# Peptides against a protein of PDB entry 4GXB: the designs that were tried, part 86

Target 1, 277 residues: chain A of PDB entry 4GXB
Amino acid sequence: VPTEEVSLEVLLSNGQKVLVNVLTSDQTEDVLEAVAAKLDLPDDLIGYFSLFLVREKEDGAFSFVRKLQEFELPYVSVTSLRSQEYKIVLRKSYWDSAYDDDVMENRVGLNLLYAQTVSDIERGWILVTKEQHRQLKSLQEKVSKKEFLRLAQTLRHYGYLRFDACVADFPEKDCPVVVSAGNSELSLQLRLPGQQLREGSFRVTRMRCWRVTSSVPLPSGSTSSPGRGRGEVRLELAFEYLMSKDRLQWVTITSPQAIMMSICLQSMVDELMVKKS

## One batch from the design tools (peptide; made by RFdiffusion4, then SolubleMPNN)

Design b2_p17_3_s3 (from b2_p17_3, 6 letters changed)
Fold by OpenDDE base, seed 4:
Structure b2_p17_3_s3 (fold): chain B 277 residues (1-277), chain A 17 residues (1-17)
Amino acid sequence: as target 1 above (277 residues)
Amino acid sequence: SPVDYPAELVFENPVFE
């Protein structure tokens, strides 16, 4: 790709558009710095955020595809998909809410966290009671961003990334689930027929390993996989989990977002390693 | 049954307890 100056659109969590002039050859960090400069985010806070490739759904929600890696060229990564539904999104890229304290000290950082949190609540990524929702709306109306965030930090699934509905083989075969990643865990929400909503929590510290599998189902004298045509790629995330003492069990999630789930796991592991170092 | 041809990436967890 020839080096040219281009206008690149980067979205915030709330859909706000940030237009930056970059080179087609600019790597992820270069683009991130350009976005930071456009927003007046200090250099020392850039590391708390990352660029993500997402697919914008019809309702305006984002389906996260993957985090852009350091060696990538964001302009090329997004335009090569030849679909306008794909966007680049700026989002915080740490899990421990303690790091919010560093980011919130700056006005721009505060605004970014606020916008993200409002969006996450509106999209149902953060779970709130009716009373909590009332309190949050009051604070939002008053534009009390710090107080809003402090309350939000106490809420269930604060800081989690929620994935699209998918399928898991736990607790039983072909269970429809909603997976969320955060707080060093994968949360699987499911409702079995005739049962109440259940949540399974899988802590990363109890995962011996995980794997991402890409496969293509082929006809073999029998019916193909339901809902998938010939030649369609199937992605799975599987992790070996310590269910109890000396009892390891594989859990498999079938999802087009398996790669993003794996990226989240690695990111959470990396953060834990830093804390233990 | 259908035949799958998988490609796998495996990650060992250094913080496993």
Scores: peptide ipSAE 0.474, ipTM 0.848, DockQ to the pose 0.382
Fold by OpenDDE base, seed 2:
Structure b2_p17_3_s3 (fold): chain B 277 residues (1-277), chain A 17 residues (1-17)
Amino acid sequence: as target 1 above (277 residues)
Amino acid sequence: SPVDYPAELVFENPVFE
């Protein structure tokens, strides 16, 4: 792609648009820096955020596709998909809420975390009770961003990334689940027929390994899964989990977001490694 | 699925306990 100056739109979690002038040849970090500059985010806080490729759903919700890698050209990555539903989103890229303290010290960082958190609550990524919701709304009305975040940090699934509804083979085959990644775990929420909502928590430290599988179903008239056209790629994330002492079991999630889930796992592992060192 | 041609990436977890 020839080097040209272009206007690139980057969205915040709440859908706020940030327009930056970049080169088509600018890599992910270059674009991230441009976004940071546009927002007046200081350089020392840039590392707490990343650019993500997402698919915007009809309701405005974001389906995270993957994190943009360092070598990528964000303009090319998003435009090559030839669909306006794909967007680039800025989001915090750490998991431990302790890092919020560093980011919150800066006005812009605080605003970014606040906007993201508000959005996550509104989208149901962060789970709140009625009373908690009332408290949050009160703080939001007062524009008490720090207090809002402090309360939010105590909420269930704070800092989690919620995925689109998908299917897992746990606890039983073909079980509809909602997966969320955060706090060094994968949370699988499910409701079996006639049962209450259940949540399975899979801590990263109890995963021996994981794998992403990409497969293409063979074109056969009788084996075509309903709703999957010829050549539709099926993605799966599987992890081997220590269920109990010396008992490993594979759990498989079938999801178009399997790659993103794997990226989250790797990211959480990386963060844990940093803490361990 | 037995009718799929799989490609896979495997990741070992260094923080496994």
Scores: peptide ipSAE 0.474, ipTM 0.848, DockQ to the pose 0.415; fails the geometry check
Fold by OpenDDE base, seed 1:
Structure b2_p17_3_s3 (fold): chain B 277 residues (1-277), chain A 17 residues (1-17)
Amino acid sequence: as target 1 above (277 residues)
Amino acid sequence: SPVDYPAELVFENPVFE
């Protein structure tokens, strides 16, 4: 792609549009800096955020595809897909809520976290009781952003990234699940027939390894994956988990977002490594 | 089900306990 000036749209979690003028040759960090400048976000807070490639669903929800890497050209990455449903989204890129304190000290950072949190609650990424929801709404009406965030930080799945419904082989084969990543874990929510909602927590520290597999299913008389046509790429995330003492078991998640899940795992691992150093 | 052209990336976890 020839180097030229272009207008690039970057969305916040709530769908707010940020237009930045960049070069087609600008890398991810360059675009991120441009977005930060547009928002008046201080340079020292840029590192707490990342750009993500997402697919916007019909209901306006975002299906995260992957984090844009440093060497990427965001303009090219999004436009090469030739579909307007793909967007670039700015979102916080850390997991430990303790880092919120640094971000919240700045007005712009506070606003970004607030907008993201409101959106995550509205989309059901953060789980709230009826009473908690009432309290949050009250704080939102008062525009008490700091108090709102402090309450939100105590909520279930605060800071988690929620994925689209998919399939896992745990606890049983071909089990429909909703996966969320956060707090150094993968949370698998499921509802088995005749049972209440259950959540399986898989802590990253108990994962020996994980893998991402890309394959094309062979033609068979029976499709194990509903909704996938012949020749469609199948993505899987598998991790080897320490279920009990000296007992490792593979858990496999079949999802188009397997790559993003892996990115989340790596990101959580990286953050844990920083804490250990 | 059997699949063709498998591509796999494996990540070892340094924080495994």
Scores: peptide ipSAE 0.470, ipTM 0.846, DockQ to the pose 0.416
Fold by OpenDDE base, seed 3:
Structure b2_p17_3_s3 (fold): chain B 277 residues (1-277), chain A 17 residues (1-17)
Amino acid sequence: as target 1 above (277 residues)
Amino acid sequence: SPVDYPAELVFENPVFE
C-alpha cells in the first residue's frame, strides 16, 4: 500500500469516536501515540493501553478479534477486511487493578478507565447485584469517577474481557459456555438444563500449556449447520489443566475468538512474569 | 481470520506451578 495520509477512526469502549490523521505506513505504536495525543493522554500512560481489532455486532457490542501487534499497520489491518463491521478500539491492556492507581492519577486516564468500566457494566461484563447497581448509578449521577472505580474494582469480573457464547467440552461434551478472561484465569460460565449457574475457574498458573487449532470441517453430508458455510474455519483453544495433584486434563473451547483468548492468556502470563521478576 | 496461521500453535506456560 502506498504511503498516504489518512483519517483513521479509533473507538473507545463506550463507542466514542477518536479521529486521528496518520500515515498508512504507521505502525501500531505510532497510531496509539496519535490517539494518545488526540486525547491528551501523557506519554508515560500510553503503555497501559492497547489497540484491538473488534467486530461490531448489530446491537453495538464489540466482539474482540485480536490485539494489534507492534509490527502491524492498523490502517491496513482494518481496511483489508473490507467490512465496516470491523473497528479499532482503545482499551486498557493490563490485568492487575493495582495499575489503575497509576492511570487514575491523570485526568485523561481516569476518564478512560471510567468510560470503559461504565461500558463493561452496561454490557454485563462486570457482574453486579441490584444494590451494587444502585450504588454505581448514584455515583455516576454525582460524576464521582474515582469513587465509582473504587467500588467497581471490588465487583465480580472487574477487569475481565467477556467473549461471545461458545462451546466447551467441560464439564460435559458440547456444553454451551460464556468465557471471560481476567485476574489470571479463564472463567467458564454455564447453565445446564434444570441447574443453577455454574462457573469453572481455570487459573493460568495451573495451565501447563495451551494451543490454538485451526481446521476446516469436512463437508459432512446432512448436518450442514445453517450458519457454517462451506469453508468456514473452526478455531479451538485447548489448555492442559492441572485438575488435581498429578492429574492433567485437556479442556477444549470451540470459539471464533480462540485467537483472542490465547492472546489474553499470553498477556496474563507476561504480566505474571513481570511480577515475579 | 485476517491472518493465516499454522493449523496448530502451541504455547508452553513459564508460570506453570
Scores: peptide ipSAE 0.469, ipTM 0.848, DockQ to the pose 0.686

Design b2_p17_3_s4 (from b2_p17_3, 6 letters changed)
Fold by OpenDDE base, seed 2:
Structure b2_p17_3_s4 (fold): chain B 277 residues (1-277), chain A 17 residues (1-17)
Amino acid sequence: as target 1 above (277 residues)
Amino acid sequence: APVDYPAEEVFENPVFE
């Protein structure tokens, strides 16, 4: 692709648009720096955020596709998909809420975390009780961003990334689940027929390994899943989990976001490695 | 279901306990 100056739109979690002038040849970090500059985010806080490729759903919700890698050209990555539903989103890229303290010290960082958190709550990524919701709304009305975040940090699934509804083979085959990644775990929420909502927590430290599988279902005359066109790629994330002492079991999630889930796992592992060192 | 062109990427977990 020839080097040209282009206008690139980057969205915040809440859908706020940030327009940056970049080169088509600018790599992910270059674009990230441009976004940071546009927002007046200091250089020392850039590392707490990443650019993500997402698909914007009809309701305005984001389906995370993957994190943009360092070698990528964000303009090319998003435009090559030839669909306006794909967007680039800026989001915090750490998991431990302790890092919020560093980011919150800066006005812009605080605003970014606040906007993201508000959005995550509104989208149901962060789980809140009625009373908690009331408290959050009160703080939001007062524009008490720090207090809002402090309360939010105590909430269930704070800092988690919620995925689109998908299917897992746990606890039983073809079980509809909602997966969320955060706090060094994968949370699988499910409701079996006639049962209450259940949540399975899979801690990263109990995963021996994981894998992403990409495959194309063979056209079988009778088993055409009504929604999968001929040649549609199936993605699966499988992880081998220590269920109990010396008992490993594979859990498989079938999801178009399997790659993103794997990226989250790797990211959580990386963060844990840093803490361990 | 039968699958064609399977591709896998496996990740070992260094923080496994």
Scores: peptide ipSAE 0.460, ipTM 0.843, DockQ to the pose 0.421
Fold by OpenDDE base, seed 1:
Structure b2_p17_3_s4 (fold): chain B 277 residues (1-277), chain A 17 residues (1-17)
Amino acid sequence: as target 1 above (277 residues)
Amino acid sequence: APVDYPAEEVFENPVFE
């Protein structure tokens, strides 16, 4: 792609549009800096955020595809898909809520976290009781952003990234699940027939390894996966988990977001490594 | 179901306990 000036749209979690003028040759960090400048986010806070490629659903929800890598050209990455449903989103890129303290000290950082948190609650990524929801709404009406965030930080799945409904082979084969990543774990929410909602927690520290598999299903008389067309790429995330003492078991998640899940795992591992150093 | 041309990337976890 020839180097030229272009207008690039970057969305916040709440759908707010940030337009930046960049070069087609600008890498991810260059674009991120441009977005930060547009928002008046200080340079020392840029590292707490990343750009993500997402697919916008009909309901306006974002399906995260992947984090944009450093060597990527965001303009090319998004436009090459030739679909307007793909967007670039700015989101915080750390997991430990302790880092919120650093970000919240700045007005712009506070606003970004607030907007993201409101959106995550509205989309059901953060789980709230009726009473908690009432309290949050009250704080939102008062525009008490700091208090709102402090309350939100105590909520279930605060800071988690929620994925689209998919399928896992745990606890049983072909089990519909909703996966969320956060707090150094993968949370698998499921409802088996006739049962209440259950959550399985898979801590990263108990994962020996994980793998991403990309394959094309062979034509078989029985399509095992509902909704996948002939020749459609199948993505799976599998991790080997320490279920009990000296007992490892593979858990496999079949999802178009398997790559993003893997990115989340790596990101959580990286953050844990920093804490250990 | 059988798959054709599987590609796999494996990640070892350094924080495994």
Scores: peptide ipSAE 0.461, ipTM 0.843, DockQ to the pose 0.416
Fold by OpenDDE base, seed 4:
Structure b2_p17_3_s4 (fold): chain B 277 residues (1-277), chain A 17 residues (1-17)
Amino acid sequence: as target 1 above (277 residues)
Amino acid sequence: APVDYPAEEVFENPVFE
């Protein structure tokens, strides 16, 4: 790709558009720095954020595809997909809410966290009671961003990334589930027929390993899979989990976002490693 | 039955306890 100056659109969590002038040859960090400069985010806070490739759904929600890697060219990565539904999004990229304290000290950092948190609540990524919702709305009306965040930090699934509805083989085969990643875990929410909403928590420290599998179903004389035609890629995330003492069990999630789930696992593991060092 | 040809990437967890 020839090096040219281009205008690149980067979205915040709330859908706010940030237009930056970059080179087509600019790598992820270069683009991130350009976005930071446009927002007037200090250099020392850039590391708390990352660029993500997402698919914008019809309702305006974002389906996270993957984190852009350091070697990538964001302009090429997004435009090569030849679909306007794909966007680049800026989001915080740490899991421990303690790091919010560093980011919140700056006005721009505070605004970014606030916008993200408001969006996450509106999208149902953060779980709130009616009373909590009332309190949050009051704080939002008053534009009390710090107080809003302090309350939000106490809420269920604060800081989690919520994925699109998918399928898991736990607790039983072909269970529809909603997966969320955060706080060093994968949370699987499910409702079996005639049952209440259940949540399974899988801590990363109890995962021996995980794998991402890409497969293509092919006809073999019999009927192909009903929902997948020939050539459609099936992605799965599987992890081997320590259920109890000396009892490991594989859990498999079938999802187009399996890669993003794996990226989240690796990111959580990396953060834990830093804390243990 | 349909045949799948999987490609796998495996990650060992260094923080496994």
Scores: peptide ipSAE 0.462, ipTM 0.844, DockQ to the pose 0.383
Fold by OpenDDE base, seed 5:
Structure b2_p17_3_s4 (fold): chain B 277 residues (1-277), chain A 17 residues (1-17)
Amino acid sequence: as target 1 above (277 residues)
Amino acid sequence: APVDYPAEEVFENPVFE
């Protein structure tokens, strides 16, 4: 791709559009810096955010595809897909809510966290009771952003990424689940027939390893998985989990977002490593 | 019979306890 100046649209979590003028050859960090400059986010806070490739659903919800890597060219990465459904989103890229304190010290950082949190609540990524929702709405009406965030930080799945409904082989084969990543865990929410909602928590520290598998079905005259076209890529995330003392078990999640899940795992691992150093 | 072509990437967890 020839180097040209282009206008690139980057979305905030709430769908707010940030237009930046960048070069087609600008790497992820260059674009991130341009977005930060446009928002007047100080340089020392840039590292708390990342650019993500997402697919915008018909209802406007975002399905996270992956984090853009440092060597990528965001303009090329998004435009090469040749679909308007793909967007670049700015989102915070840390897991420990303690880092919110650093970001909240700046007006722009505070606004970004606030907007993201409001969006996450509205989208059901953060789980709230009716009473909590009332309290949050009251604070939102008062535009008490700091107080809003402080309350939000106490809520279930604050800071989590919620994935699209998918399938896991745990606790049973072909079990529909909703996976969320955050707080150094994968949370699997499921409802088995005739049962109440259950949540399985898989802590990263109890995962010996994980793997991402991408399979491409070869053209065959007879067998296609129900609901999948021939040749569609199948993605799976599997992790080997310490279920009990000396008992490791593989858990496999089948999801188009398996790569994103793996990225989340790696990111959580990295953050834990930093804390241990 | 045609089989799916799998590509696998494995990540060892350094913070495993």
Scores: peptide ipSAE 0.463, ipTM 0.845, DockQ to the pose 0.381

Design b2_p17_4_s1 (from b2_p17_4, 9 letters changed)
Fold by OpenDDE base, seed 4:
Structure b2_p17_4_s1 (fold): chain B 277 residues (1-277), chain A 17 residues (1-17)
Amino acid sequence: as target 1 above (277 residues)
Amino acid sequence: SLELYLVEEVENPVFEA
C-alpha cells in the first residue's frame, strides 16, 4: 500500500469518535500515540491501553475480534475487511485493577477508565445488584468519576471482557455459554433449560495449555449439523484444565471469538509472569 | 469428518501443578 496521509477513526468504549491523521504505513504504536496525543493522554500512560479490532453490532455493542499487534498497520487492518461494521477501539489492556491507580492520577486517564466502566456496566459486562446500580447512577449524575470507579472496582466481573454467546462442551456437550475473561480466569456462564444460572471459573494458573483450532466440516455423508453451511470455518479454543489433583480435563469452546479468547489468555499469563519476576 | 487447517498450541508457563 502506498504511503498516504489518511483520517482514521478510533472509538472509545462509549462510542466517542476520535479522528486522527496518520499515515497508511503507521504501525499500531504510531496510531496509538496519535490517539493519545489527540486525547492529551500522557506518554507514560500509553502503555496501559491498546487498540482492538471489533465488529459493531446493530445495537451498538462491540464484538471484539482481536488485539492489533505491533507489526500491524491499523488503517490497512480495518479497511481490508471492506465492511463498515469493523471498527478500531481504544481500551485498557491490563487486568489487575491496581494499575487503575496509576491511570486515574491523570484527568484523561480517569476519563477513559470512567467511560469504559460506564459502558461495561450498561452492556452488562460488569454484574451489579439493584442497590449497586442505584449507587452508581447517583455517582454518575454527580459526575463523581473517582468515586464511581472505586465502587465499580468492587463489582463482580470488573475489568472483564465479555464475549458473544457461544457453545462449550462443559459441563455437557453443546452447552450454550457466555464467556468472560478477567482476573486471570475464564468465566463460563450457562443457563440450561429450567435451571438457574451457573458459572464455571477456570483460573489460568490451572490451565496446563491451550490451543486454537480452525477446521472445516468435510462432506462425509454423515449427518452434518444442519446449521453450519458447507465450507464454514469453525474456530475453537480448547484448554487442558486441572480439575482436581492429578486430573486434567480438556474444555473446548466453539466461538468465532476463539482467537480473541486466546489473546486474552496470553495477555493474562504475560501479566502474571511480570508479577512473578 | 473435519479438516484441520490451523492449530496453535501454547504451553502455560504459569501453570501450577
Scores: peptide ipSAE 0.512, ipTM 0.885, DockQ to the pose 0.714
Fold by OpenDDE base, seed 3:
Formats: structure tokens, C-alpha cells, sequence
Structure b2_p17_4_s1 (fold): chain B 277 residues (1-277), chain A 17 residues (1-17)
């Protein structure tokens, strides 16, 4: 693609649009800096946020596809997909809520965290009781953003990314599950008919390894349709988990978001490594 | 049947045995 000036749309978690003028050749960091400048976010807080490629669903919800890498050209990455469903989203990119303290000291950082948190609650990514919801609404009405965030930080799955419903082989084969990543774990939620909600918590520190596999159906001899449509690719995330002392077991998740899940795992591992240094 | 064409495996450096 020739180097040209373009207007690029970046969305916040709540769907707010941020338009930035960038070059088609600008890398992820360049675009992120442009977004920060547009929002008046200080340079020292840019590192707490990342750009993500998402697919916008019909209901306006975001299905996270992947984090944009440093070497990528965001304009090319999003436009090459040739679908308006794909968007670039700005979101915080750390897991430990302690880092919220640094971000919240700045007005713009506070607003970004607030908007993200409100959206996560509205989308059901953060789990709230009726009473907690009432308290949050009261704080929202008072526009008490700091107090709102402090309460939200105590809520279940605060800071988690929630994935689309998918399938896992745990606790049984072909179980429908909802996976969430956060707090150095993968949470697998299962609700079977007539049963209570069951949750499997898989801590990253108990994963020996993980893998992403990509597979395609073997063409049956008849229709060599040349267009292997993207729809035929099966993605799986598998991790080997320490279930008990000296007992490792593979858990496999079948999901189009397997790549994003692996990115989350790597990101959580990276953050833990920083804390150990 | 499925044909596997890509595998990426990562060893976890923070694994606690």
C-alpha cells in the first residue's frame, strides 16, 4: 500500500469514536501515540493501553480477535479484512488492578478506565449482584468515577476479558463454556440445563504449557472449491494443567478466539515475570 | 477428518511444579 495520509477510526470500549490522522505506513505505536494525543493522554500512560482488532457483532458487542503487534500497520491490518465489522479498539492492557492507581491519577486515564469499566459491567463481563448494581448506579449518577472504580475493583471478574461462547473438553467432552481471562487465570463457566453454574478456574502458574492449533477439513475428493473460506479453519487452545500433585491433564478449548486467548496467557505471564524481577 | 497445518506451543516460565 502506498504511503498516504488517512483518517483512522479507533473505538473506546463504550463505542466512542476517536478519529486520528495517520499514515498508512504508521506502526501500532505511532497510531497509539496519535490516539493518546487526540485524547490528551500523557505519554507516560500510553504503555498502559493497547490497540486490539475486534469484530463488532450485530448487538454492538466486541469479539476480540487479537492484540495488534508492534510491527503491524493498523490501517492495513483492519482494511485488509475487507469487512466493516472489524474495528480497532483501545483498551487497558494490564491485568493487576494495582496499576489502576497510576492511571487514575490522570483525568484522561481515569475517564478511560471509567468508560471501560461501565461498558464491561453493561456487557456482563464484570459480574455484579443486584445490590452491587444499585450501588454502582448511584455512583454513576453522582459521576463519582474514582469511587465507582474502587467498588468495581472488588467485583468478580474485574479486569477480565470475556470471550464468545465456545466448546471445551472439560469437565466433559463437548461442553459448552464461556471463557474469561484475567487475574492470571482462565475461567471456564459452564451452565448445563437444570444445573447450577459451574466454574473451573485455571491459574496460569499451574499451566506447564499451552498450544494453539489450526486445522482445516480435508477436502473430500469431489469439490476442490479453490476458495478455502476462512470459515473452515478450526482453532483450538490446549493447555497442560496441574490438576493435583504430580497429575497433569490437557484441557482443550475449541474457539475462533483461541489466538486471542493465547495472547492473553502470554500477556499474563509477561506481567507475572515483571513482578518476579 | 481435519488436517493440522499450524501448531504453536509455548512453555510457561512461571509454571510452579
Amino acid sequence: as target 1 above (277 residues)
Amino acid sequence: SLELYLVEEVENPVFEA
Scores: peptide ipSAE 0.512, ipTM 0.885, DockQ to the pose 0.759
Fold by OpenDDE base, seed 1:
Structure b2_p17_4_s1 (fold): chain B 277 residues (1-277), chain A 17 residues (1-17)
Amino acid sequence: as target 1 above (277 residues)
Amino acid sequence: SLELYLVEEVENPVFEA
């Protein structure tokens, strides 16, 4: 792509549009800096955020595809998909809520976290009781962003990234699940017929390894997998988990977001490594 | 049957046995 000046749209979690003038040759960090400048976010806080490629659903929800890598050209990455459904989103890129303290000390950082948190609650990524919801709404009406965030930090799945409904082989084969990543774990929520909502927690520290596989179904006469057309790429995330003492078991998640899940795992691992150093 | 054409496996350095 020739180097040209272009207007690039970057969305916040709440759908707010940030337009930045960048070069088509600008890398991810360059674009991120441009977004930060547009928002008046201090340079020392840029590292707490990342750009993500997402697909906007019909309901306005974002399906995260992947984190944009440093060497990528965000303009090219999003436009090459030739679909207006794909967007670039700015979101916080750390997991430990302790880092919120650094970000919240700045007005712009506070606003970004607030907007993201409100959106995550509205989308059901953060789980709230009726009473908690009332409290949050009260704080929102008062525009008490700091207090809102402090309350939100105590909520279930605060800081988690929620994925689209998918399938896992745990606890049983072909189990429909909703996966969320956060707090150094993968949370698998499932509702089996006639059963209450269940959650399986898979801590990253108990994963020996993980893998992403990309496969194409071979024309075998008996592949009764409903709804996937012939030749569709199947993505899976599998991890080997320490279920009990000296017992490792593979858990496999079949999802178009398997890559994004693996990125989350790596990111959580990286953050844990930093804390151990 | 599935044909695998891409596999990326990552060992976890923070794994606790």
Scores: peptide ipSAE 0.511, ipTM 0.886, DockQ to the pose 0.729
Fold by OpenDDE base, seed 5:
Structure b2_p17_4_s1 (fold): chain B 277 residues (1-277), chain A 17 residues (1-17)
Amino acid sequence: as target 1 above (277 residues)
Amino acid sequence: SLELYLVEEVENPVFEA
């Protein structure tokens, strides 16, 4: 691609548009810096955020595809897909809420976290009771961003990334689940017929390994999944989990977002490694 | 039958046995 100056749209979690002028040859960090400059985010806070490739659904919700890598050219990465459904989103890229303290010290950082958190609540990524929702709305009406965040930090799945509904082989084969990543875990929420909502928590520290597998059904094979066309790529995330003492079991999630899930796992592992150093 | 391709396999360095 020839190097040209272009206008690139980057969205915040709440859908706010940030237009930046960049070169087509600018790498992810260059674009991130341009976005930061546009927002007046200080340089020392840039590292707390990342650019993500997402698919915008018809309802305006974002399905996270992957985090843009350092070597990527965001303009090329998004435009090469030749679909307006794909967007670039700025989001915080750390998991430990303790890092919020650093970001919240800056007005722009505070605003970014606030906007993201409001959006996550509105989208149901952060789980709230009716009473908690009332309290949050009150704080929002008062525009008390710090207090809002402090309350939000105590809520279930604060800081989690919620994925689209998918399928897992746990606790049973072909279980419909909603996966969320955060707090050094994968949370699998499921509702089996006639049963209450259940949540399986899989801590990263109990995963021996994980893998992403891509598969293509062969024409001769019967598709076990209703509604899937023959030849459609199937992505799976599998991890080997320490269920109990000396008992490892593979858990497999079938999802188009398997790659994004693995990126989250790696990111959580990286953060844990930093804390251990 | 499926054609399988391993995209990524990671041994977890923070695994606690």
Scores: peptide ipSAE 0.512, ipTM 0.885, DockQ to the pose 0.769

